Peptides against a protein of PDB entry 3OGK. Designs and how they scored, part 157

Target 1, 307 residues: chain A of PDB entry 3OGK
Amino acid sequence: ATPDRLSRRFPNLRSLKLKGKPRAAMFNLIPENWGGYVTPWVTEISNNLRQLKSVHFRRMIVSDLDLDRLAKARADDLETLKLDKCSGFTTDGLLSIVTHCRKIKTLLMEESSFSEKDGKWLHELAQHNTSLEVLNFYMTEFAKISPKDLETIARNCRSLVSVKVGDFEILELVGFFKAAANLEEFCGGSLNEDIGMPEKYMNLVFPRKLCRLGLSYMGPNEMPILFPFAAQIRKLDLLYALLETEDHCTLIQKCPNLEVLETRNVIGDRGLEVLAQYCKQLKRLRIERGADEQGMEDEEGLVSQRG

## One batch from the design tools (peptide; made by RFdiffusion4, then SolubleMPNN)

Design b1_p23_3_s3 (from b1_p23_3, 10 letters changed)
Fold by OpenDDE base, seed 5:
Structure b1_p23_3_s3 (fold): chain B 307 residues (1-307), chain A 23 residues (1-23)
Amino acid sequence: as target 1 above (307 residues)
Amino acid sequence: SRRELGRRLREAMRRAETRAALE
């Protein structure tokens, strides 16, 4: 489809999702005419799609100029922006979005690749937004953003229900968790090993409504932090957890209301058996092939066709 | 470190997904 055809057909379009091809940069491929740039679409949005409130770009090339144009064109009418696995922008583009779109409810940059100039975008969001419901920069590499800004967002955005972050030290998010009273979903963070203080995370207090969770790098020593509310967990993302098969079994047994599980092959057939036994409400199961398969000498850490 | 291991894992998973999408 072409942008011009879309606007002619649907001048009152409120939601747009565009999908590009996989990241060419990962394979040193630059396909010809792959249609990966959002620029022509942003132009069309700016000129002809004046009711558009939701934009989702997946695997697209997005420049700061594109984001700036989009931000200014839609301003407070923009409720949702998802930069899903996109590339080509910097944090300046994000700053433009949050500066001009002060009523944005969903901001997603999950798995996007960008150049980080500063943490101003998150600070600006924290200072001016009270509408945010979903914030997702999961599997991104922000180093210059502040956990304090995230806390401020939680305090100011009472409808905030889902937050996915990069590699924040979880202990730095204590204030955030305390403030995020309505948070239902959290993914990301960083659970770091400390030989001198193995229980440093045991006093973490999570939001009372938390039921969808994916803590990055969670090992068996940290896993017990979930036990007090494991019965209310409905979704687990264990893709980046550092749990062995037996650890999976232990955790799964404590999550009888689990509906969605995402994990790696390390769950094994044993883990799947336990899952079937204890999680009768399971709706979705995603098992990915992990990089750790080569290191796992234990055959139980593999999912067979039987499972 | 766990962070390094986790980063490597995430990168590997991402590459695998991308490769699978191209095949």
Scores: peptide ipSAE 0.358, ipTM 0.852, DockQ to the pose 0.419
Fold by OpenDDE base, seed 2:
Structure b1_p23_3_s3 (fold): chain B 307 residues (1-307), chain A 23 residues (1-23)
Amino acid sequence: as target 1 above (307 residues)
Amino acid sequence: SRRELGRRLREAMRRAETRAALE
């Protein structure tokens, strides 16, 4: 479909999702005119799609100019922006979005690659937004944003229910968790090993409604922090947890209401058996091949193809 | 470090997903 055809057919379009081709850039094979640029679509949105409130770009090239045009064209009418696995923009583009779209409810840039100039975009969001429900920069690399701004967002946005972040030290998010009273989902952060202080995370207090969780780098020593509320957990993202097969079994046994599990092959056949035994409400199971497959000599750490 | 291990893991998984999507 072409942008011009879309507006003619659907002038009252409220939600648009565009999917680009897989990142050919990783293979040094950027074909000319592969259709990965959002520019013609942003032009069409700006000119002809005046009711559009939700935009989702997946695997697209997005420039700062594109974001600026979109921000100014839609302003407070923009409720959702998802830059899913996109590239080509900087934090200046994000700043434009949060500056002009002050009533944005969902802001996602999960797995996007960008140039980080500063942390102003998150600060601006913290200072002016009270509508945010979903903030997701999971699997991104921000080094210049402040956990304090995240805390401010939690304090000001009472409808904030889902937050996914990059590699923030979890202890720096204590204030955020305290402020985020309605938070149901949290993914990301960083649980770091400290040989001198193995229990440094044991006093972490999570939001009371938290039921969807994915703590990055969670090991067996940190896993017990989940036990007090494990019965209310409905979704676990263990893709980036550092748990062995037995650790998976231990955690799964404590999550009888688990509906969604995402993990690596390390769960093994044993973990799957335990899952089947204890998690009767399981709806979705995702098992990814992890880099750990090469090192695990233990047969139990692999999911066998049952013939 | 856990951070380095995690970074490598994420990169590996991302590459695998991308390759699978291209096939």
Scores: peptide ipSAE 0.357, ipTM 0.854, DockQ to the pose 0.419
Fold by OpenDDE base, seed 3:
Structure b1_p23_3_s3 (fold): chain B 307 residues (1-307), chain A 23 residues (1-23)
Amino acid sequence: as target 1 above (307 residues)
Amino acid sequence: SRRELGRRLREAMRRAETRAALE
């Protein structure tokens, strides 16, 4: 389909999702004319898709100019922008989005690759947005953004229910968690080892409604911080947790209401048995094998065809 | 370090997803 054809057929389109090619194919295998640029689509959105409120680009090339044009064209009508595994933009493009789209409810840039110039985009979002419901820059590498801006967002956006972040030290997010009273989902952060203070995370207070989470680098020493509310956990992302098979078993036994589990092959057949025994409400299970197959995890953490 | 391990994990997951999408 072409942008022009889409607008003619669906002039009242409210939601658009475009998918590009996988990253490996984009740069190494596919010619430059692969159609992965959002530019022609942004032009069409600006001119003809005047009711569009939700845009999702997946594995697309997005420039700052594209973001600026989109931002100005849709302004406060834009409710959702997802830059899912996109590339080609800088934080200036993000700044344009949050500056012009002040009623945005969902902002996602999960696994996107970008050039970071400053943290102004998050600061601008914190200063002017009160509508945000979902903020997701999971698996990104922001180094210039402030946890304080995240706290401000939580304070000002009372409908904020899902936040996924990069490698913020979890202790820097204490204020955020306190402010995010309606937060249901949190992923990311960084749990770091401290031999001199093994219990440094034990006093963390999570939002009361938190039921979907994935704490990055969570090890067995930090895992007990979940136990007080494990019964209300519905979704766990353990893809980037540092748990062994036995640790998985321990945690799973504490989560009888678990509906969604994402983990690595380290869960093993034993973990799957425990999961089947204790998690009767499980709806979705994702087991990623890539890291474990490369010898990054214990050999005991294998899921076989028997399990 | 945990951060380095985490980086490696993320990269591995990304590669696995990409391979699966191409198959």
Scores: peptide ipSAE 0.357, ipTM 0.855, DockQ to the pose 0.403
Fold by OpenDDE base, seed 1:
Structure b1_p23_3_s3 (fold): chain B 307 residues (1-307), chain A 23 residues (1-23)
Amino acid sequence: as target 1 above (307 residues)
Amino acid sequence: SRRELGRRLREAMRRAETRAALE
């Protein structure tokens, strides 16, 4: 499909999702004409797709200029922008989006690669947006953004229901969690070991409606922080948890209403048996291959064809 | 650190996914 053909056929298009090449191709030298640039699509959006309110780019090359053009063209009509595994932009592009699209409801840049210049984009979002429902920069490497801005967003955006972040120290998000009264989903953060304070996370208070969760680097010592509300958990992301097979079994037994589980093969056949026994409402199961090279797999953490 | 370990884990998983896609 070409941008021109799309706009001619669907001038009143409200939602657009474009997919670039598979991940395998992203690590190879790709010719400039591979169709992975969003530029021609952004041009078409700007000129001919005047009702477009939702844009999803997956594995595309996106420049700051592209984002700026998109932002100015759609302005407050843009409700959703998803930069899913995209590359080629900086935080200046994000700043343009949040500056011009002040009524954006969904902003995603999960697993995107970018050059970080500053944290202004999140600050601007915090200062001016009251419409945000979904914020997702999961598995990104922002170092210059402030947890305080995230807290401000939570206070100002009363419809905020899903937030996925990078490696914020979880204790820095206490204010955010307190403010995010309607939050249903949280992924990311960072649980760090502290030999001097082994129980530093035990007093964490999560939003009351939280039911979809993925805490990065959660180990068995931190896992008990979930137990008070484990029965209400419907989705768990354990891909980046530091749990062994036995830990998985312990946690799964406490989540009888689990519908979605994402984990590594460290769950093992034993974990799958426990899952089948205790999680009768399970709808989706994702098991990723662990990082054997990094010593992250337990000796029992193998899923056989039996499982 | 756990953060570094997690970073390495994510990277390893991405590599594994890429390898699987090439097979």
Scores: peptide ipSAE 0.357, ipTM 0.852, DockQ to the pose 0.511

Design b1_p23_3_s4 (from b1_p23_3, 9 letters changed)
Fold by OpenDDE base, seed 5:
Structure b1_p23_3_s4 (fold): chain B 307 residues (1-307), chain A 23 residues (1-23)
Amino acid sequence: as target 1 above (307 residues)
Amino acid sequence: SRREEGRKLRELMRKAETEAAKE
């Protein structure tokens, strides 16, 4: 529970995962005594954990200074950094990480809250990294990063297999998808309606190995873009898809090799029946209670407690 | 717009998660 005890017991520690308090507490000032700050841990890493190559902070307060210290202390030995639902840093901290940790393989900041100063961190990553395997800034609000840098990363990082992004317009990622020849997983993006061009996404070409997918804001009109490779899909994240029950049924029927499904209650009992019928390899099902409960006056769209 | 709808959805999901974490 204390940094000093950890280093004394495990001086050769290679992987560290720290969990802060639940999300509800992150909106309030968490006192230092609650272990919400990574600072004492980063100090310990810098001084005593010289073999540490993987760091995962979950629901922690992380400052730019913490990231800078970590980056300089571990440098090219750092292979994995996960800022999972963290807060307190800016893109300057990310810049420090990618500047000093040029051999990083996994960089995650999923659902983290930060201040965005510029897009330099992604540019720096694109210019110098060739080792990246996993890049994940899913459910983040980057507005200043460039899709071109993501494309460059895909060209330079041949082992890139998983990329999760924020609200990039999917059409801006055409170059990225073309370059990311080994990509197996993609989540995020933004599918937007265009009344003047309803089929604007139909010509999207996805990486040939893509089998884990979650396109944000995908509606029934865009759903057909998945049909050519639906049989190879093993994981679907429909949590932020704009699909109704019938749309779920349509898509699920086309995914016989589905192993993991994440969706909202909108799938309904009917969707679950279809899932059971067509997806015999299903290993994990996650159903979240979403806003659908407030909008669906019709009980028919809700998953029963028996399902 | 779908972006607005999607953002609202994400916010609602975040709120739901936060509320569930308080229980």
Scores: peptide ipSAE 0.342, ipTM 0.852, DockQ to the pose 0.470
Fold by OpenDDE base, seed 2:
Structure b1_p23_3_s4 (fold): chain B 307 residues (1-307), chain A 23 residues (1-23)
Amino acid sequence: as target 1 above (307 residues)
Amino acid sequence: SRREEGRKLRELMRKAETEAAKE
């Protein structure tokens, strides 16, 4: 569909999701006519889609100018912006969004590639937003944003239920977790090994309603921090956990209410057996092929293709 | 370091997804 046809057919459109071509196509010289640019769509949104409150761009090229135009055109009417695996923008574009869209509820930039100029966008969001429900910059690399701004967001946004972050040291998020009283989902962070202080994470206090979790780089030494609330866990993202097959078995046995599991082949057939035995409410299982396939000579870490 | 290991893991996963998308 073309942008102009969309507005003519659906002038009262509230939600728009655009999908670009797979990432494999993005590494080649993208011709201007590739259809991967959001610019013509943003123009159409600005001019003709006056009721649009939710925008989701997936695998699109998004410029700062596009974000600025979108921000100014929709202002406080914009409730959801998802830049899912997008590229072409900087943190200046994000700053424009949070400056003009003060009532935004969902802001996602998961797996997007961008140039980081500063941390002002998160600071501005912290200073002015009280409506945020979902914040997701999972699998991004921010070095200039402050955990203190994340804490401020948690304090000010009472409806904040889902937060996914990059590689923040988890101990820097103690204040955030304390403030985020209604948080149900957390993904990301960084659990780092300290040989001199192996139990440095044991005193972490998570939000009481937390039931969807994916801690990056969680190893077997940190895994016990989940045990006090493992029975309330409904979703686990173990894609970037550093758990072996036995560790998976241990954790899964403690999560009888697990509904969604995402993990790598390291779970093995044994882990799947344990999952079937203990997790009777399981609705979705995602097993990704990871680096685990290259190194495991031993059968225990591989999910067999049962023909 | 765990950070280095984790970064490598993420990069490998991203590459695998990209390769799968080319097929």
Scores: peptide ipSAE 0.331, ipTM 0.850, DockQ to the pose 0.442
Fold by OpenDDE base, seed 4:
Structure b1_p23_3_s4 (fold): chain B 307 residues (1-307), chain A 23 residues (1-23)
Amino acid sequence: as target 1 above (307 residues)
Amino acid sequence: SRREEGRKLRELMRKAETEAAKE
């Protein structure tokens, strides 16, 4: 579909999702010029889609100018912006979004690549936004943003329920967790080994409603931090946890209400048996292959409870 | 460091996803 055709057919469109090149297409199978730029869409949004509240770009090229135009065109009417695996922008573009879209509820840039100039965008968001419900920059490489701004966001955004971050040291997020009283989902962070302080994370206090969790680089020594609330966990992302099969078994046994599990093949048959035994409410299981094992088919097993 | 190990893991996972998408 072309942008102009979309606006003519759906002038009152409230939500738009555009998908760019599939990952397979990154390997020269699809011409570079095919539908990768958001520019024509942003132009159309700015001119003709005046009711658009939600924008989701997946695997698109997005420039700062595109973001600036979008921000100014939709302003406080923009509720959701998802830059999912996008590229081509800098933090200046993000700054424009948060400056002009002060009532944004969902801001996602998961797995996006960008040039980081500064941390001003997060600071601006922290200073002016009180509407944020979902913040997701999971699997991104921000180095210039401040955990303090994240804490401020948590304090000011009472409806904040889901936050996914990059490689923040988890201890730097203590203030954030204390402030984020309604947080239900957290992913990311960084758990780091300290030979001199093996229990440095044991005193972490998580939000009381936390039930969807994915701590990056969590090892068996840190895993016990989940035990006090493991029974309330409904979703676990263990893709980037450093847990062995036995660790998986230990954790899974403590999560009887688990509905979604994402992990690597390290869970093994034993882990799957334990999962079947203890997690009767499991709805979705995702097992990713580790780089070393060529052979096991990606069984996206929808464990449908054939009752 | 765990951060380095984690970065390696992420890179490996990304590579694996890319390879799986080629099949």
Scores: peptide ipSAE 0.338, ipTM 0.851, DockQ to the pose 0.484; fails the geometry check
Fold by OpenDDE base, seed 3:
Structure b1_p23_3_s4 (fold): chain B 307 residues (1-307), chain A 23 residues (1-23)
Amino acid sequence: as target 1 above (307 residues)
Amino acid sequence: SRREEGRKLRELMRKAETEAAKE
């Protein structure tokens, strides 16, 4: 569909999701006509889609100019912006969004590639937004943003229920967790080994309502931090956990109310058996294959096709 | 380091997703 046809057919459109070509196609010289640029759509949104409150770009090329135009056109009417696996923008574009869209509820840039100039966008968000419900920059490489701004967001945004972050040291997020009283979902962070302080994470206090969790780089030594609230866990993202098959079994046994599990093939047939035995409420299972095949020579971690 | 291992894992996962999308 062309942008012009969309506005004529749906002048009262509230939500728009655009999908670009798979990343595999992005490595080839992107033909100019591949339809991966959001620019024509942003122009149409700005001119004709005056009720649009939710925008989701997936695998699109998004420039700072596109973000600036979108921000100014929708302003406080923009409730949701998802830059899902997008590229082409910098943190200046993000700054424009948070500056002009001060009532944004959902801001996502998961797996997006961007040029990081500074951390001002998160600071501006922290200083002026009280509406955030979902913040997601999972699988991004921000190095200039501050955990303190995340804490400020948690204090100011009482409806904040889902936060996914990059590789923040989890101990730097203690203040955030304390402030985020209504947080139900957290993904990301970084759990790091410290031979001198093996229990450095044991005193972490998580939000009381936390039930969807994916701690990056969680190993078997850190896994026990989940045990006090494992019974309330409904979703686990173990894609980037450093757990072996036996560790999966141990954790799964403690999560009888698990509804969604995302993991790698390291769970193995044994882990799947344990999952079937203990997680009777399981609704969705995602097993990523191939990532561990290059590293795990050990046959025990392969989910057989027979089961 | 654990961070390096994690980064490698993420890269492998990204590659796997990209390859799966080509198929």
Scores: peptide ipSAE 0.345, ipTM 0.856, DockQ to the pose 0.485

Design b1_p23_4_s1 (from b1_p23_4, 13 letters changed)
Fold by OpenDDE base, seed 3:
Order: sequence, then C-alpha cells, then structure tokens
Structure b1_p23_4_s1 (fold): chain B 307 residues (1-307), chain A 23 residues (1-23)
Amino acid sequence: as target 1 above (307 residues)
Amino acid sequence: MSVLEIREKRAKRIAEEILKKLE
C-alpha cells in the first residue's frame, strides 16, 4: 500500500509499523522504488495521519530531516517512536524528537546505526519529559550520554517500567536504579570483572519490581547478584552474558517463574533439560548461535512452545 | 556503525572476556 492509500483508507490510524525489507508476503505493500526510506511515509503522516500516536520503523533509512518533520508534525501527540534497526540519522534527529515530543512514552532505537554528535538528546529528555514508560537504546553505541541524565529520567518519569541501555558501567547506574522505583525491565550495561575486587557488584540494589533483565557481560562471579530476586524473574536475556553451561543450569534452577529465556547455544542439552525441569512456566525460548558465529537472523530457532 | 558491526564488536568483547577468565 502506498502512503496515500493508507491515509485514505485509515484516516484515523493510531499506530503504524513499517518494515524496510518486507518479507515476500509484504513485498506488494512497499514500492521497490522507495528503497526503505521513511520520507514518503513521514510526509503522509505529517499531512494526513493526524491521529497517529505510534510509529515503528524497522530496518528503514531515517534522516534527521525525517525525524524533525515527524517531531514537528506530531509533537505531543506522538506517544511511541521506535527506530528499530534503522540507519541514516544522527543524535540531532533524536534531539528534535525529544524537544518537540515532550509527552513521548516509548522511545526505542535498538540496534540502530547513527552518528553521535553529542549527548544533548538524553539531557533534553531528562529535563523535560515526565511521561516516559519505555526507553530502549539496547545494542547501540552512545559514548557521549550521561548516566546522570538516565537517573534524572527515572526520577521524573514515575511510569518508567522498561529501560534498555548500551555499555554503561553498572556501578554508574546505582543512582538510576534507586530512582527507578517502578522499573520492571532492565537490559544492557556492562559488568566489568575485577579480580582484585570480587564483590564489586554484590552490593547492587535493583528496583523491587524488576522481573525482566539482561545484564551484559555477566559472568558466574556476578551472577549471584540476581539470586536474591531470582524467584521473581520472568524474563532473562543472556545473549550477552558470559555464562557457561553449568552457570546456566545454576541460574535457571533459581528462576522457577521464568517465562522467557533468550540465550546462546552454550546452554546445551543439559541446560535445556534443567530448563524443562525447573521452569514450568516457560513460554518462549530463543537460542542464538555463539558470539563468533554470524547467525543469519532467519535461523533463529524460536522454540515457541505452542501449547 | 552497522548493526552487524555492533554485534561483532559485542561478540568480540564477550570473547575477550571469556578468554581472560580462562587464563
């Protein structure tokens, strides 16, 4: 469907999700000549989709101009923006979004590629937003943003329930965790093992409602930090953990309420047996190939227990 | 950086950390 056809057919559209590389079944929905650019869609959103609150671009080319136009067109009506595996923008585009869309609830740029100019976008978000519920820049490389701004966001956004970040040192997020009283999900950060300080992370205090988490670079020495609340864990992302098979077994045994597990093939048959034995509420299991194996996205053995 | 590059970078970090634990 062309943008024009969409607006004519659904003038009251509230949510739009676009995928740049459609699967064969969706090939007819995006003209080949559009090359995955969001520009025509942003134009249509700006002109004709006045009730649109949620925008999700997946694997699309997004420019700063596109983001600026979208931001100004939707302003405080924009509640959700997801730049999922997108490219072509800079932090200036993000700054425009957070400047004009001050009531945004969900901001995602997971696995997006961008040029980082500064950390102003996160600072602006921290200074003016009180509505944020979901912030996700997981698997991104922001080097110029401040953990202090993240803490400010947590303090000001009482409905903040899910935060996924890049490679922040976890100890720099202590203030964030203290402020994020309603946080249910956290992914990312960096656990940096210090042989000289084995208890470096043992005093970390996580939000009381935390039940979905994925700590990057978590090894067996850091894993015990989860044990006090392992029984309340419902989702684990271990894709970037440094756990061996036995470590997986140890952790899984302590998570009887686990519903979603994302991990790598290191879990092995033994880990799967333990999972089956102890995690009776498991709904979704994702096993990816090892870190050094470029797994094609399509071979993700989603073992969905379609019970 | 592309998504692939980010993944590769993380994979490399993970591998390096694993190797450090094995020494």
Scores: peptide ipSAE 0.046, ipTM 0.637, DockQ to the pose 0.041; fails the geometry check
Fold by OpenDDE base, seed 4:
Structure b1_p23_4_s1 (fold): chain B 307 residues (1-307), chain A 23 residues (1-23)
Amino acid sequence: as target 1 above (307 residues)
Amino acid sequence: MSVLEIREKRAKRIAEEILKKLE
């Protein structure tokens, strides 16, 4: 479909999702440069899709100019922008979005590749947005953004329910968690073990409604921080956790309401057995091959191909 | 950084941490 055909057929379109690459690209089978530019679509949105409030670009090339045009065209009418696995933009483009779209509810740039110029976009978002419900820049690297801005967002956006971030030191997010009273989902952060401070993270307080969680680099020493609310956990992302098979078993046993689990093959057959025994509401299970496969001599830590 | 680079970085860290525990 061409942009012009879309607008002619659906002039009152409210939601648009475009995919620039086939699913095979997820497995690195397709070059990253293979995909479509959003430019013609943004032009069409600006000119003819005046009721569009939700835009989802997946695996597309997006420039700062595209984002700027989109931002100005939709302004406060834009409620959702998802730059899903996109590339070609910088933080200047993000700044334009948050500057002009002050009532945006969902901002996603998960797994997108971009050039980071500064942290102004997050600061601007923090200063002016009170509508944000979902913020997701998981699997990205922002070195110039401030966790304080994230805290400000949490304080100002009462409807904030899902936040996925990069490698913030989790202790820097204490204020964020305290402010995010309605937060249901959190992914990312970074737990950094300190041999000299084994209880470094034991005093972390999570939002009371938190039920979907993925903490990066969480080890067995940090895992107990989840135990007080493990029974309410519905989704766990353990892909980047530092948990062994036994640790998985321990945690899984405490999560009887688990619906979604993402982990590495370190869960093993034993972990899967425990999962089956204790998690009767499980709907989705994702097991990926991890770097730990090469080091585990113990057969117990491997998921059988037939499992 | 690309998502691939990020994944690699994370994988590397995981591997390193695992190795440290085995020492």
Scores: peptide ipSAE 0.522, ipTM 0.912, DockQ to the pose 0.096; fails the geometry check
Fold by OpenDDE base, seed 1:
Structure b1_p23_4_s1 (fold): chain B 307 residues (1-307), chain A 23 residues (1-23)
Amino acid sequence: as target 1 above (307 residues)
Amino acid sequence: MSVLEIREKRAKRIAEEILKKLE
């Protein structure tokens, strides 16, 4: 489909999802001339799609100018923007979005590649938005944003239910967690073990409704912080956890309502057995081969190929 | 930073932590 054809057929379109880099077998569905740039689509949105509330760009090239045009064209009518695995923009583009789209509910830039100029975009979001429900910049690196702004967002956005962030020190997010009363999902952060402070994270308080969780670099020493609410956990992202096979078994046994698990091969056949035994509601399982293969040649830490 | 770079960075940290535990 082309932008022009789409707008002519669906002038009242409210939601648009574009994929810029489809699988090889699906390339025939994408015009050859737009090259994955969102520019022609943004132009069409600005001119002809006046009811568009949700935009999802996946694996597309997005410039700051594109974001600025989109922001100004849709303004407070834009409720969802997902820059999923996109590239080509800077934080100036994000600033434009949050400045002009003050009622945005979902802002995602997960796995996008961008240039960070400053942390103004998050600050602006914190200062003016009260509508945010989903904030996701997981698997990105922002060095210039403030955890305080995230806390402010949590205080001001009472409908905030899902937040995925980069490598914030988890202790810097204590205020955020206290403020985010309705938070159901959190991914990211960083747990950093300190030999001199073994109880560093033992007093972390999570939002009461938290049920989807992925804490980066969580080891067995930190894992007990989940135990008080493990029974309510429905999704676990352990892809970046520092858990061994036995640790997986321990945690899984405490999560009988687990529906989604993402982990590494370190879970092993034993972990899978425990998973099958204790997690009867499991719907999705992702096992990725990762860094464990470099250090652990233990058979118990490997999942056998059963087809 | 690209997602690949971030994944690599995370993978390296995990690998390092695993190695430390094995020592």
Scores: peptide ipSAE 0.525, ipTM 0.912, DockQ to the pose 0.092
Fold by OpenDDE base, seed 5:
Structure b1_p23_4_s1 (fold): chain B 307 residues (1-307), chain A 23 residues (1-23)
Amino acid sequence: as target 1 above (307 residues)
Amino acid sequence: MSVLEIREKRAKRIAEEILKKLE
């Protein structure tokens, strides 16, 4: 089996990345007939890859049993686990990981599909981990986890530099942001406009080193919260922002050091012009069609083929 | 929820919020 060949050739392997739907370059590592299950790989890891500290599963089927086996097999030697666009597990599997791998530095489950049973996994992580550097469950739905646990993690994990979360109310993360002194990247949350309280978020204080940011549902009324540190922003994810073309222009003008921008067509040609004018260090631009495209009556809100 | 469902949910919210602003 492919796993066996790998372990025989590289018994001291420290990092493994597997893709369930591999591109051509990775096709040789995962036979199509394996169906994308991590089970045989976890078995191989457990038995023969005893120096493995980093595991990245992408687009694979992962069961709680797989996670439990992996957790117990690698324990505190596991530094990185990325469940990237995976499915098949529950929060019980996550609980096993954080229970047994107490020195994990990177835990990612971005865009994974899972069943949420409880919030114990995050609580356990908060109670016992002091090594975490990256926590990423962006584009997932957790309803049973506590922002307080996230705050605890920030307080205890002084090397925490990147956190991406689901739809936490941003105000519930005030304590988290205060504690996360070394945080450089934050993505997610939820800004919920209150007509009766227009300055609801004006007192929000972000970590001083924050330079990569993607706040969900940020509108023009909330956008000013970024202005104090806009000059240090290097990456913006505006894919889920509620900014119009002019709002984009306003924000972009304040981000001269922007290197990466992700947004929707609403940026328009005007926004692209402003981007070109003010963001000379831009390296990557991602523009997607958004659901708001049908609501855009102004033609300037559309990116032309030149952009 | 699937990633697709989450994306759709977010997209829907954006669309709704934008629509409200247009009213």
Scores: peptide ipSAE 0.525, ipTM 0.913, DockQ to the pose 0.091

